Peptides against a protein of PDB entry 6RGO. Designs and how they scored, part 96

Target 1, 392 residues: chain A of PDB entry 6RGO
Amino acid sequence: MALKLLGFNQDATCFSVISSNKGVTIYNCDPFGKCFELEKSTSNDEELDFLVEMLFSTSLIAVVDKTIGASKRKKLKIVNTKRKATICELTFPHEIMDVIMNRKIICVVLKSDQIFVYDISCMKLLRTIDVRGEKLKSTSKFRNSEAVGDIGVRVSLSTDNNSILCYSSYSKSDKENAPLNDIVVFDALKCIQINVLPAVHQSNIVCIACSPDGMLMATASEKGTIIRVFKTIDTENDEPILVNEFRRGSRPSRISEMKFNHDNTLLACVGESDTIHIFALPVTTTEADANEDDTLQQSSHSLSSSINGLQYISKGLANRFGKIIVSKIPTQSQQRHVAYIKIPENAKYRIGFPKDTTNTIHICGEDGNYLVYSIPRNEVGPCTLVKSNTFD

## One batch from the design tools (peptide; aimed at target 1 I120)

Design b2_p29_4_s2 (made by RFdiffusion4, then SolubleMPNN; failed a check: the pose's geometry; its pose is not in this set)
Amino acid sequence: SEKRKEELKKLEEEAEKILKKLEELKKEK

Design b2_p29_4_s3 (made by RFdiffusion4, then SolubleMPNN; failed a check: the pose's geometry; its pose is not in this set)
Amino acid sequence: SEKRKKELEELEKEAEKILEKLEELKKKK

Design b2_p29_4_s4 (made by RFdiffusion4, then SolubleMPNN; failed a check: the pose's geometry; its pose is not in this set)
Amino acid sequence: SKKLEEEREKEEKEAEEILKKLEELKKKK

Design b2_p29_5 (made by RFdiffusion4)
Pose (drawn by RFdiffusion4):
Structure b2_p29_5 (pose): chain A 327 residues (1-135, 151-284, 335-392), chain P 29 residues (1-29)
Amino acid sequence: MALKLLGFNQDATCFSVISSNKGVTIYNCDPFGKCFELEKSTSNDEELDFLVEMLFSTSLIAVVDKTIGASKRKKLKIVNTKRKATICELTFPHEIMDVIMNRKIICVVLKSDQIFVYDISCMKLLRTIDVRGEKIGVRVSLSTDNNSILCYSSYSKSDKENAPLNDIVVFDALKCIQINVLPAVHQSNIVCIACSPDGMLMATASEKGTIIRVFKTIDTENDEPILVNEFRRGSRPSRISEMKFNHDNTLLACVGESDTIHIFALPVTQRHVAYIKIPENAKYRIGFPKDTTNTIHICGEDGNYLVYSIPRNEVGPCTLVKSNTFD
Amino acid sequence: SEEPEIEATEEQLEEFKELYEEALEELEE
């Protein structure tokens, strides 16, 4: 089958790719190279490694499952790339759905909507967050820098009226203190959530409305959450998969089950800014590095890696600059 | 409710701390 289940780095330095043949490879961007290659851990052809989230450019990797079910739901391994050795092997009572890391805090998301927060220096569990214990699935996002700030979707106070709903809660994972609770920002479920690298901004995706809403995160007034801007969906409602924020928080990238990737600018310093054509029934992931604000890195399941440029003052499409092919 | 468990020795935890400190130093550079 195709080379599916791409994962993207926080610093846009490299990306995680599960080659359907054997193991998982991690490439670099500049210069492009085979950075790390996991050996054979397979027994059938279509069984897939699912979840890999990494540090910035380091040897520290978070790896989850290999087998379809032998050791998948309840595993987390911490591996050094230069020596291929497992360090700590944590076990969890449920199936892992997503893992997000940063320089200070490691988050593990379970299928039962439990979020385990760890101080990475000693792997002491800071707090267990019973989201489904209070009231598709939960989408969680986190800031990259320090003062790492956690964002998760929570159910509303209409659990008696109906089973599924989605509001937003802002949480400071550094001090384990809940900062702001946002109301029902959508009339539908939440599909994907992105938080700014500095933790000041947040994006929301709805399944039905397909309109991205941006709220201030922490400095927002206590009385009411502050809405920043909204972005035109286009000609057709489409499911969104992954969104990213620029380092200066002037740009927002959007990708999904659509023909095009949309680029949204920010009025921090309207409907549509830059659009990148994309093959229809193929899936891609997004990133952009810290070095420049004009370059957008693209990861594709078709086997191509592309680097596009952004037009500052023109509403035109992006210009391709550099490309390379996968394995 | 159940909590997660760590299946690592003290030596493996010390090694992880050292590697973490070295990774921070490399990020500072």

Design b2_p29_5_s1 (made by RFdiffusion4, then SolubleMPNN; from b2_p29_5, 12 letters changed)
Fold by OpenDDE base, seed 5:
Structure b2_p29_5_s1 (fold): chain B 392 residues (1-392), chain A 29 residues (1-29)
Amino acid sequence: as target 1 above (392 residues)
Amino acid sequence: MELPTLNATEEQLEEYKKLLEEERKLLEE
């Protein structure tokens, strides 16, 4: 059977899949089993496509039927999984590309490069963000999304109540083909732009991850060779703070998903490669409890590669937004993964971090495997398989 | 700019609010 992975929920307690025979299925991770099934309304011969966003382990899901030819690609359904009933339906002017939520906010991304921000408690529209801005309204060239792997606006939302929304934006280049290589940080509750990170990559951003607390953001471009981690809110001299620069690989490979763990100590990435990479983040020790004497010379050669090598190359005078982040970090001194998981070639996988176990990662594959791995703490190496289940 | 339309009855919106409040309680326990 063809499986299509939708992903884990915010705390990796559940994951969702599309089965060509059944429709949408949600699995619980522990105890492992089916907890919800939404039957397909379409013929057996249609390739099923859905967006499903879960609200943690709750009975509330947001569903979009993206099946080709379906008149429903503009419709967001809020479904009660316990009742198997649609509570309400939102109809948008354009096709829905993504849906992301937390306990406070629903964000709906349209093919028009618009983000609709809703208060989840009452389904009131708080803000519409037009990522194209005024200049691109004239270029009615909807990129025919068929040919070039749909380079749309990417979004990530903090899983906490602060509701920090990170989204990709067009660079201020007057070129009709401006890359989506800027990041905007937005307070989704207050509807205020907090920060703008200009030109964080040279090409379009294809993957964004916000930390659970909204304090960190990871970005990857179409090349997927370098992952950059920034502070979301804090700035130094009106410039973005780069916390980490990780090298996933030397070969270009698309990153499909990135996740922080719940304590911001790990960043995982998955994509078209045979390897899930896990990177260690520097623990910001708050200065407080530096008093206790214990002289344990653990020669942890912390790979504190001093990120002193980033130069902003400003192209030209007046526009503060013309800064390009150029890494001058030698390719040999770029941080590598601390841990990895080997996955089957051509199998799409999704990743999630459980809340209660910071050194555990959940993964699921279109091969029908749900796997739980332990992440090594003190050594660079493979993750250890702890639990395995299969699904259909 | 064309605005999205909410297709819900007042009863459906009240059911939605009740569901969210029930789920909020279950997340605080």
Scores: peptide ipSAE 0.310, ipTM 0.853, DockQ to the pose 0.856
OpenDDE base, seeds 1, 2, 3, 4: peptide ipSAE 0.302, 0.277, 0.290, 0.300; ipTM 0.852, 0.843, 0.847, 0.850

Design b2_p29_5_s2 (made by RFdiffusion4, then SolubleMPNN; from b2_p29_5, 11 letters changed)
Fold by OpenDDE base, seed 4:
Structure b2_p29_5_s2 (fold): chain B 392 residues (1-392), chain A 29 residues (1-29)
Amino acid sequence: as target 1 above (392 residues)
Amino acid sequence: MELPVINATQEQLEEYKKLLEEELEELKK
């Protein structure tokens, strides 16, 4: 059967799938089993397309029917899964491209590059963000929507109550075809812009992940070779803080999804490649409880790297290419994966991190596999398969 | 700018509010 993955919920307790024969199915991860089905309303052999966003393991879901020929691509349905009933319907001026939520906020992304921010508690519109309208205030011409293809605004929302929204924006370059390579960090509750990270990649951003606490964000471009991790709120001298730069690979490959684990120690990525990559984030040891006593002589080789030498890169070339302010972390400091999972090259996979087990990852494939892997703690290597289930 | 339209009865909005309050209290446990 043709399966299309929708993804995991915020805590990886459930995942959603489109089955061509059944419609939308939601599975519980533990115990593994079908917990909800939205039956196909039409007998037509039309390729089903849906967005489904779950509110954790609750009975509340947001559903968009994106099936070809359906006039419903502009309609967001809030559904009670226990009652199998639509509670409310929101109609938007444009096609819905994405829906994300947490306990406080629903964000709806439109094909018009608009983001609608709602208070989930009453479905009150808090803010409309016009990502294109921000570009009109710059001298840069609009990208014609026809030439954009799969390149739209990308969003990620923190799963906590702080509700940090990260979204891709158009660079302020005078180029007619400015890339979506800026990031805006937005407080979705207060409806204020917190930070702007300019030109974080050379090409359009195609994937963003916000950490559960909203303190970190990961970005990937169309090339998918480099993943950058930034602080969302904190700045140094009014400049963005680049925490990590990871190399996924040498060959271009699209990244479809990235996720942080719940303690911000791991970042996973999946896409068109045969490999899920898992990167370790440096734990910033909070300097707190260094109690005096334990004399362990770990020779702190002070790598006093004499960064003296590279003064002379001439001022002249800086003007024409908009300052990619992200100081190129020397290619030598690019970290590789600490762990990996091999997946079938032709199967799309989704990833999720469960809340209670920081060294476990959930994955599901369009091949009908739900898999639980253990991530190695002390070595670079493959993840270990712990549990497997199949679905149709 | 064209605003989104919410299509719900008053009964549906009350049901939504009640469901969300109940489910958000369960998520705090």
Scores: peptide ipSAE 0.358, ipTM 0.888, DockQ to the pose 0.880
OpenDDE base, seeds 1, 2, 3, 5: peptide ipSAE 0.344, 0.317, 0.349, 0.321; ipTM 0.886, 0.875, 0.886, 0.877

Design b2_p29_5_s3 (made by RFdiffusion4, then SolubleMPNN; from b2_p29_5, 13 letters changed)
Fold by OpenDDE base, seed 4:
Structure b2_p29_5_s3 (fold): chain B 392 residues (1-392), chain A 29 residues (1-29)
Amino acid sequence: as target 1 above (392 residues)
Amino acid sequence: MELPVLNATEEQLEEYKKLLEEERKLLEK
């Protein structure tokens, strides 16, 4: 049977899949098992396509049926999984490309490069972000929406209540074919733009991950060779702070998904390659007030890997046109993966980090495998398989 | 700019609010 992965929820407690014969199925991760099924509405041999976004492990899901005709592709259904009932339906002017949510916000991304931001509590529209309209202030020509293939606006939302939205935007180049290589950081609750990171890659951004707390973002371009991690809110001298630059590989390969773990110590990436890569982030000591007392000698064997070379090279190369380009970390200071998982080369995988176990990763494949791996803490190497389950 | 249309009855919207409030209370425990 052809499986299509929809992905994990925000805390990796559930994942959703499309089965050609059954429709949408949601699996619980622990205990492993089917927890919800949405039957296919039609007997037609049409290739099933859906978007499903879950509100964590709750009975609330957002569903877009992309299978049947242009009309349903514009409809977002809010479904109660316990009742198997549609509570409400939102109809959009254009095809829905993505849906993301947290406890406060639903963001709906359209093929028109519009982002609709909703208050989840009342389904009130808070903001429409027109990513093309922001560009059109500089460039009059509508890109024919048909000819721009798989390159659309990418979004990621913090899973916390701060609701930090990161999205790709068009660079302010006078060229008709400006890449989607800027990042905008947006407070989705207050509806305020917080930051703009210009030209974070040379080509279109195809993957974005926001940290659970919204303090970090990771970006990857169409090349997928370099992953950059930035602070979202903080700036240094009004310039974007590049925290890390990771090398996934030497060969170009598309990254389909990236995720931070819940404590911002790890970043995982998956895509068209035979390898899930896991990178270590520097432990940002939040200056939690050092109230003196609890000298619990946790012998954190600080892997004092000599991170002495993370000079914040805040030297924005002012390109010849006075545009701040985020400085590349020198190739010698590009960190490699600390851990990896080998996956089948032709199987699409999705990743999730569970909340309670910062050194565990959940993965699922279109091959019908759900796998739990332990991430090595003190060594560079393969992840250890802890649990395996199959689904159909 | 065409605005999205919310297709829900008042009863459906009240059911939605109730569901969210029940789920919020479960997520706070």
Scores: peptide ipSAE 0.321, ipTM 0.860, DockQ to the pose 0.878
OpenDDE base, seeds 1, 2, 3, 5: peptide ipSAE 0.293, 0.262, 0.292, 0.295; ipTM 0.854, 0.840, 0.849, 0.851

Design b2_p29_5_s4 (made by RFdiffusion4, then SolubleMPNN; from b2_p29_5, 13 letters changed)
Fold by OpenDDE base, seed 4:
Structure b2_p29_5_s4 (fold): chain B 392 residues (1-392), chain A 29 residues (1-29)
Amino acid sequence: as target 1 above (392 residues)
Amino acid sequence: MELPVLNATKEELEEYKKLLKEAEEELEK
């Protein structure tokens, strides 16, 4: 059967898939099993396309039917999975491209490069963010959204109640074809812009991940060779703080998804390559005032590589030729993966980090595999397969 | 700018509020 992966929920307790024969199916991860099915409404052999966003493991889901016609693609349905009933419907002016939620906020991304922010508790519209409108203050030409293919506004939302929204924005360059290479950090509850990270890549950003606590964000461009991790809120001398730069590989390969684990110690990435890469983040030991006493000398050589703050002098010296000089981070500061998982080259995979086990990763494939891996902490190497299940 | 339209009956909005309350109670455990 042709499977299409929708992804994991916020805590990787569930994942959703489209089966060509069945429609939308939600699986529970532990105990593994089918917990919900939305039956195919049409007997036609039409290729099914859906968006499904879960509110964790609750009976509340948001569903967009993208299979048939431009009208359905504009409708977000709130579904009670226990009742198998649509409770309410939101109709948007444009096609829905993405839906993300947490306990407080639902964000809807449109093909128009608009983000609608809702209070989930009452479905009240809090804010409309017009990412094109920010560009149009400098350049009058709408990019024909048809010619850009999969290049649109990308979003990520913190899974906590702080509801930090990170989204890609158009560079303020006077070029008609400005890339989506800026990041805006937005407080979705207060509806305020917190930070702007200009030109974080040379090309369009195609993947963003926010940490669960909203303190970190990861970005990848169309090249997918370099992943950058920034602080979201904190700035140093009014400049964005680059925490990490990771090298996924030397060859271009699209990254489709990135996720932080729940304690911000790991970043995973997946995409068109045969490899899921897992990177270690430096544990910022907050110097909690460890009172003097407990002498336990465990000489863990924490490679406190004091990454002396590479002041990312994002002096965007717009040189006379409008080249954004992305300051070349010294290639010596680029960290490699600490762990990896090999996956089939032609299978799309999705990733999730469970809340309770910071050294475990959940993955699922369009090949019908749900896999649980243990991540090595003390050595660089492959992850160990702990559990496997199949689905159809 | 066209605003999104919420299509729900009064009964559906009450059911939605109930579902959210049940979901919040499930997420607090």
Scores: peptide ipSAE 0.452, ipTM 0.915, DockQ to the pose 0.865
OpenDDE base, seeds 1, 2, 3, 5: peptide ipSAE 0.441, 0.443, 0.450, 0.346; ipTM 0.911, 0.912, 0.914, 0.883

Design b2_p29_6 (made by RFdiffusion4)
Pose (drawn by RFdiffusion4):
Structure b2_p29_6 (pose): chain A 327 residues (1-135, 151-284, 335-392), chain P 29 residues (1-29)
Amino acid sequence: MALKLLGFNQDATCFSVISSNKGVTIYNCDPFGKCFELEKSTSNDEELDFLVEMLFSTSLIAVVDKTIGASKRKKLKIVNTKRKATICELTFPHEIMDVIMNRKIICVVLKSDQIFVYDISCMKLLRTIDVRGEKIGVRVSLSTDNNSILCYSSYSKSDKENAPLNDIVVFDALKCIQINVLPAVHQSNIVCIACSPDGMLMATASEKGTIIRVFKTIDTENDEPILVNEFRRGSRPSRISEMKFNHDNTLLACVGESDTIHIFALPVTQRHVAYIKIPENAKYRIGFPKDTTNTIHICGEDGNYLVYSIPRNEVGPCTLVKSNTFD
Amino acid sequence: STTEPTNETDEEEAEEEIQELLEEAEEEE
């Protein structure tokens, strides 16, 4: 099959790609190279490694499953790329759905909507967050920098009236203190969540409304959450997969089951800004590095890696700059 | 009633190795 299940780095330095042939390869951006290649751990053709989240540019990787079911739900391995050795192998009572890391905090998301928060220096579990224990699936996002701030979607107080709902809760994982609880920002379920690298901003995606809403995270008034702006969906409602925030928080990228990738600017310092054409029935992932605010990195399951430029004052499409091909 | 995660490897050695890797990551910065 195709080279599916792409993962994207926090610092836009490199990306994680599960080659359907054998293991998983991790490439670099500048200069482009085969950074790390996992060996054979397979027994059938269409069984896939699912979840890989990494540090910035380091040797520390978080790897989850290989087999379809032998050791998948209850595994987490911590591997150094230069020596290919497993250090700590943690086990969990449920199936992992997502893992997000940063320089201080490691988060592990379970299928039962449990979120395990670890101090990465000693792997001491800071707090277990029973989201489904209180009231598609939970979407979690996290700040990249220090003062790492956790954002997760939670159910509302209408569990008696109906089974599924989605509000937003802001949580400081550094001190394990809940900061702000946002109400039902949507009349539908929450599909994907993105948090700013500095932890000051947050994006929300609805399945039905397909309108992205941005709220202030921490400095927002205690009395009411502050809404920043909204963005035009386009001509057709589409499911969103992954969104990212720029380092200066002036730009927002959006990708999904659509022909185009949308770029939204921010009035921190309106409907649409920059649009990147995309092959229809192929899936991509997004990133942009810290070095410049004009470059957007693109990862594709078709086997192509592209670097586009952003027009500051024109509503035109992006301009392609650099490209390379996968393996 | 919740079940906490467990570790299959030696905890003291795993902490030391993780700390060394973090120190290396700081030095590279």

Design b2_p29_6_s1 (made by RFdiffusion4, then SolubleMPNN; from b2_p29_6, 14 letters changed)
Fold by OpenDDE base, seed 5:
Structure b2_p29_6_s1 (fold): chain B 392 residues (1-392), chain A 29 residues (1-29)
Amino acid sequence: as target 1 above (392 residues)
Amino acid sequence: SITLPTITTDEKKSIKELQELLKEYEELL
């Protein structure tokens, strides 16, 4: 049977899949087992397509049926999984491209490059963000619906109550085909723009990850060779702070998902390559507790690469052509992964970090494998498989 | 004109059930 992965929930306690014969299935990670199924409403051998967003391990899910008919692709259903009942149904003017949530908000991304922000507690619309809004005064040329491939507004939301929303935006270039290479940081509760990171890549951003606390953001372009990590809120001299630049690989390969662990010490990425990469972030030691004298000279080669704070000198040479020159970190100072997992080249995988175990990663594949790995901290190397389960 | 999304459900019952599900999370903490 063909499996399609939807992903992990916010804390990697559950994951969701589409089975061609069963419909949507949700699995619990520990104890491993099927916890919910949404049966296929149609007997047709049509390829099932759904969006499913979970609210942690709760009985609340958001569902969009993308399989059949333009009307269903515009409908968001809020479902109680215990009751198998639709609580709320919202109909949008355009196809739903993505849905993300936390304990406070739901964000709905439309094919029109609009983001609808809701208070989850009452389903009240807080804001509509029009990502095209500044440019659409001139050319209402809808990108021909066929050439609107994989290029759309990307979003990520903090899993905490601060509800920091990061989204890709069109660069201010006068070009008709401006790339989605800017990032906007938005307080989704207060409905305030906090920051704008201009031209964080040369091409469209295809993957964004927000940290659980909303303080960090990782970005990848269509090339998927370089991952950049920025501070979301903090600025230095009104410029974005680049915390890290990671090299995933030398060959172009699409990154489909990135995740921070719960303490912001690790960033994982997965995509079309045979390898999940795990990168170490600099631990911001708060200076306060460094006073205890214990002189134990054990020459642990701490891979404390003293990451000197790489000022993202966006020397926007505002030369007359509006080209923001992204300062490239020299290829020699680009950090590699500290750990990796080998996966089948033809299997799509998803990743999640459990809350309680910062050195553990959960992965699941369209091959029907759910795998738990331990991440090495002292050495650069492969992750160790701790637990494996299969699903169908 | 931004076409607002249409809510098709009984808002009062829906809000109460949403609040009950959000409370299930507070009981798991």
Scores: peptide ipSAE 0.418, ipTM 0.876, DockQ to the pose 0.896
OpenDDE base, seeds 1, 2, 3, 4: peptide ipSAE 0.361, 0.344, 0.328, 0.347; ipTM 0.862, 0.846, 0.834, 0.858

Design b2_p29_6_s2 (made by RFdiffusion4, then SolubleMPNN; from b2_p29_6, 17 letters changed)
Fold by OpenDDE base, seed 1:
Structure b2_p29_6_s2 (fold): chain B 392 residues (1-392), chain A 29 residues (1-29)
Amino acid sequence: as target 1 above (392 residues)
Amino acid sequence: PLILPTFTTDREKSIKELKELLEEYEKLL
């Protein structure tokens, strides 16, 4: 049967899939098994397409039926899975491209490059973000619908209550075809812009991940060769702080998903390549622990490979046109993966990090495999398969 | 209206149900 992956929930306790015969199925990861099914509303042999966002392990889901008719693609349903009942429906002016939520906020991304931010507790609209802005509306020759590939506004939301929203924005260029290569950091609760990271890539951003605490974000462009990790809120001399630059590969390949683990020590990425890459992040030592003088001389020759993450202060090279370009970290400081998982070629996979085990990753494939891997702590190498299950 | 919720039940009952579902996470901790 053709499976389509929707992804893991925020804590990787569940994942959702589309099955051509069943509609949407949600699986528990542990114990492994079906926990919810949304039946197919139509007898037609049309390829099923859905957006499903689950709020952690709760009975709250947001659902968009993208399969049939322009009206359904504009309709968000909030569903109680225990009751199998719709609580409310929202209808948008344009097709829904993405839905993301946490315990406070639900964000809805439209094909019009608009983000609608709601208080989830009452479904009150807090903000409409128009990413195109007022000036670019005049040049809206709708790019012919055929050549608008998978390039649109990307979003990620912190899973905590701070509700830090990161989204891709159009660069301030007088060019009719400005790339989506800026990042805006937005406090979704206060409805304020807190940071702007200009030109973080040379091409459109196609993937964004926010850390669970909202303090870090990862970005990848259409090239998918370099992943950049930035601080979201903190700035240095009014410039964006680039924490890491990771090299996924030398060949261009789309990244479909990135995720941080729950303690911000790991970043995983998956996409069109045969490899899931896992990168180590430097533990941000908070300055507070520097003062405990505890004299314990234990001469453990820990091979502290000096990952002197040179904080490359991005000296904003003001190009002749006053654009701050994030300084390219020298190719010598580009870190590789610390761990990897090989996946079948052309199989789409999704990733999730469980809360309880920061060195474990959950993955699921359109091949019907749910796999749990252990991530090596001290060595660069393959992840070890710990558990496997199959689904249909 | 566009962008506003249409509740399938009474608004107060629907908001109560949303709150009860949001509290499910706090009971799993």
Scores: peptide ipSAE 0.587, ipTM 0.940, DockQ to the pose 0.467
OpenDDE base, seeds 2, 3, 4, 5: peptide ipSAE 0.582, 0.584, 0.586, 0.588; ipTM 0.937, 0.936, 0.939, 0.934; seed 5 fails the geometry check

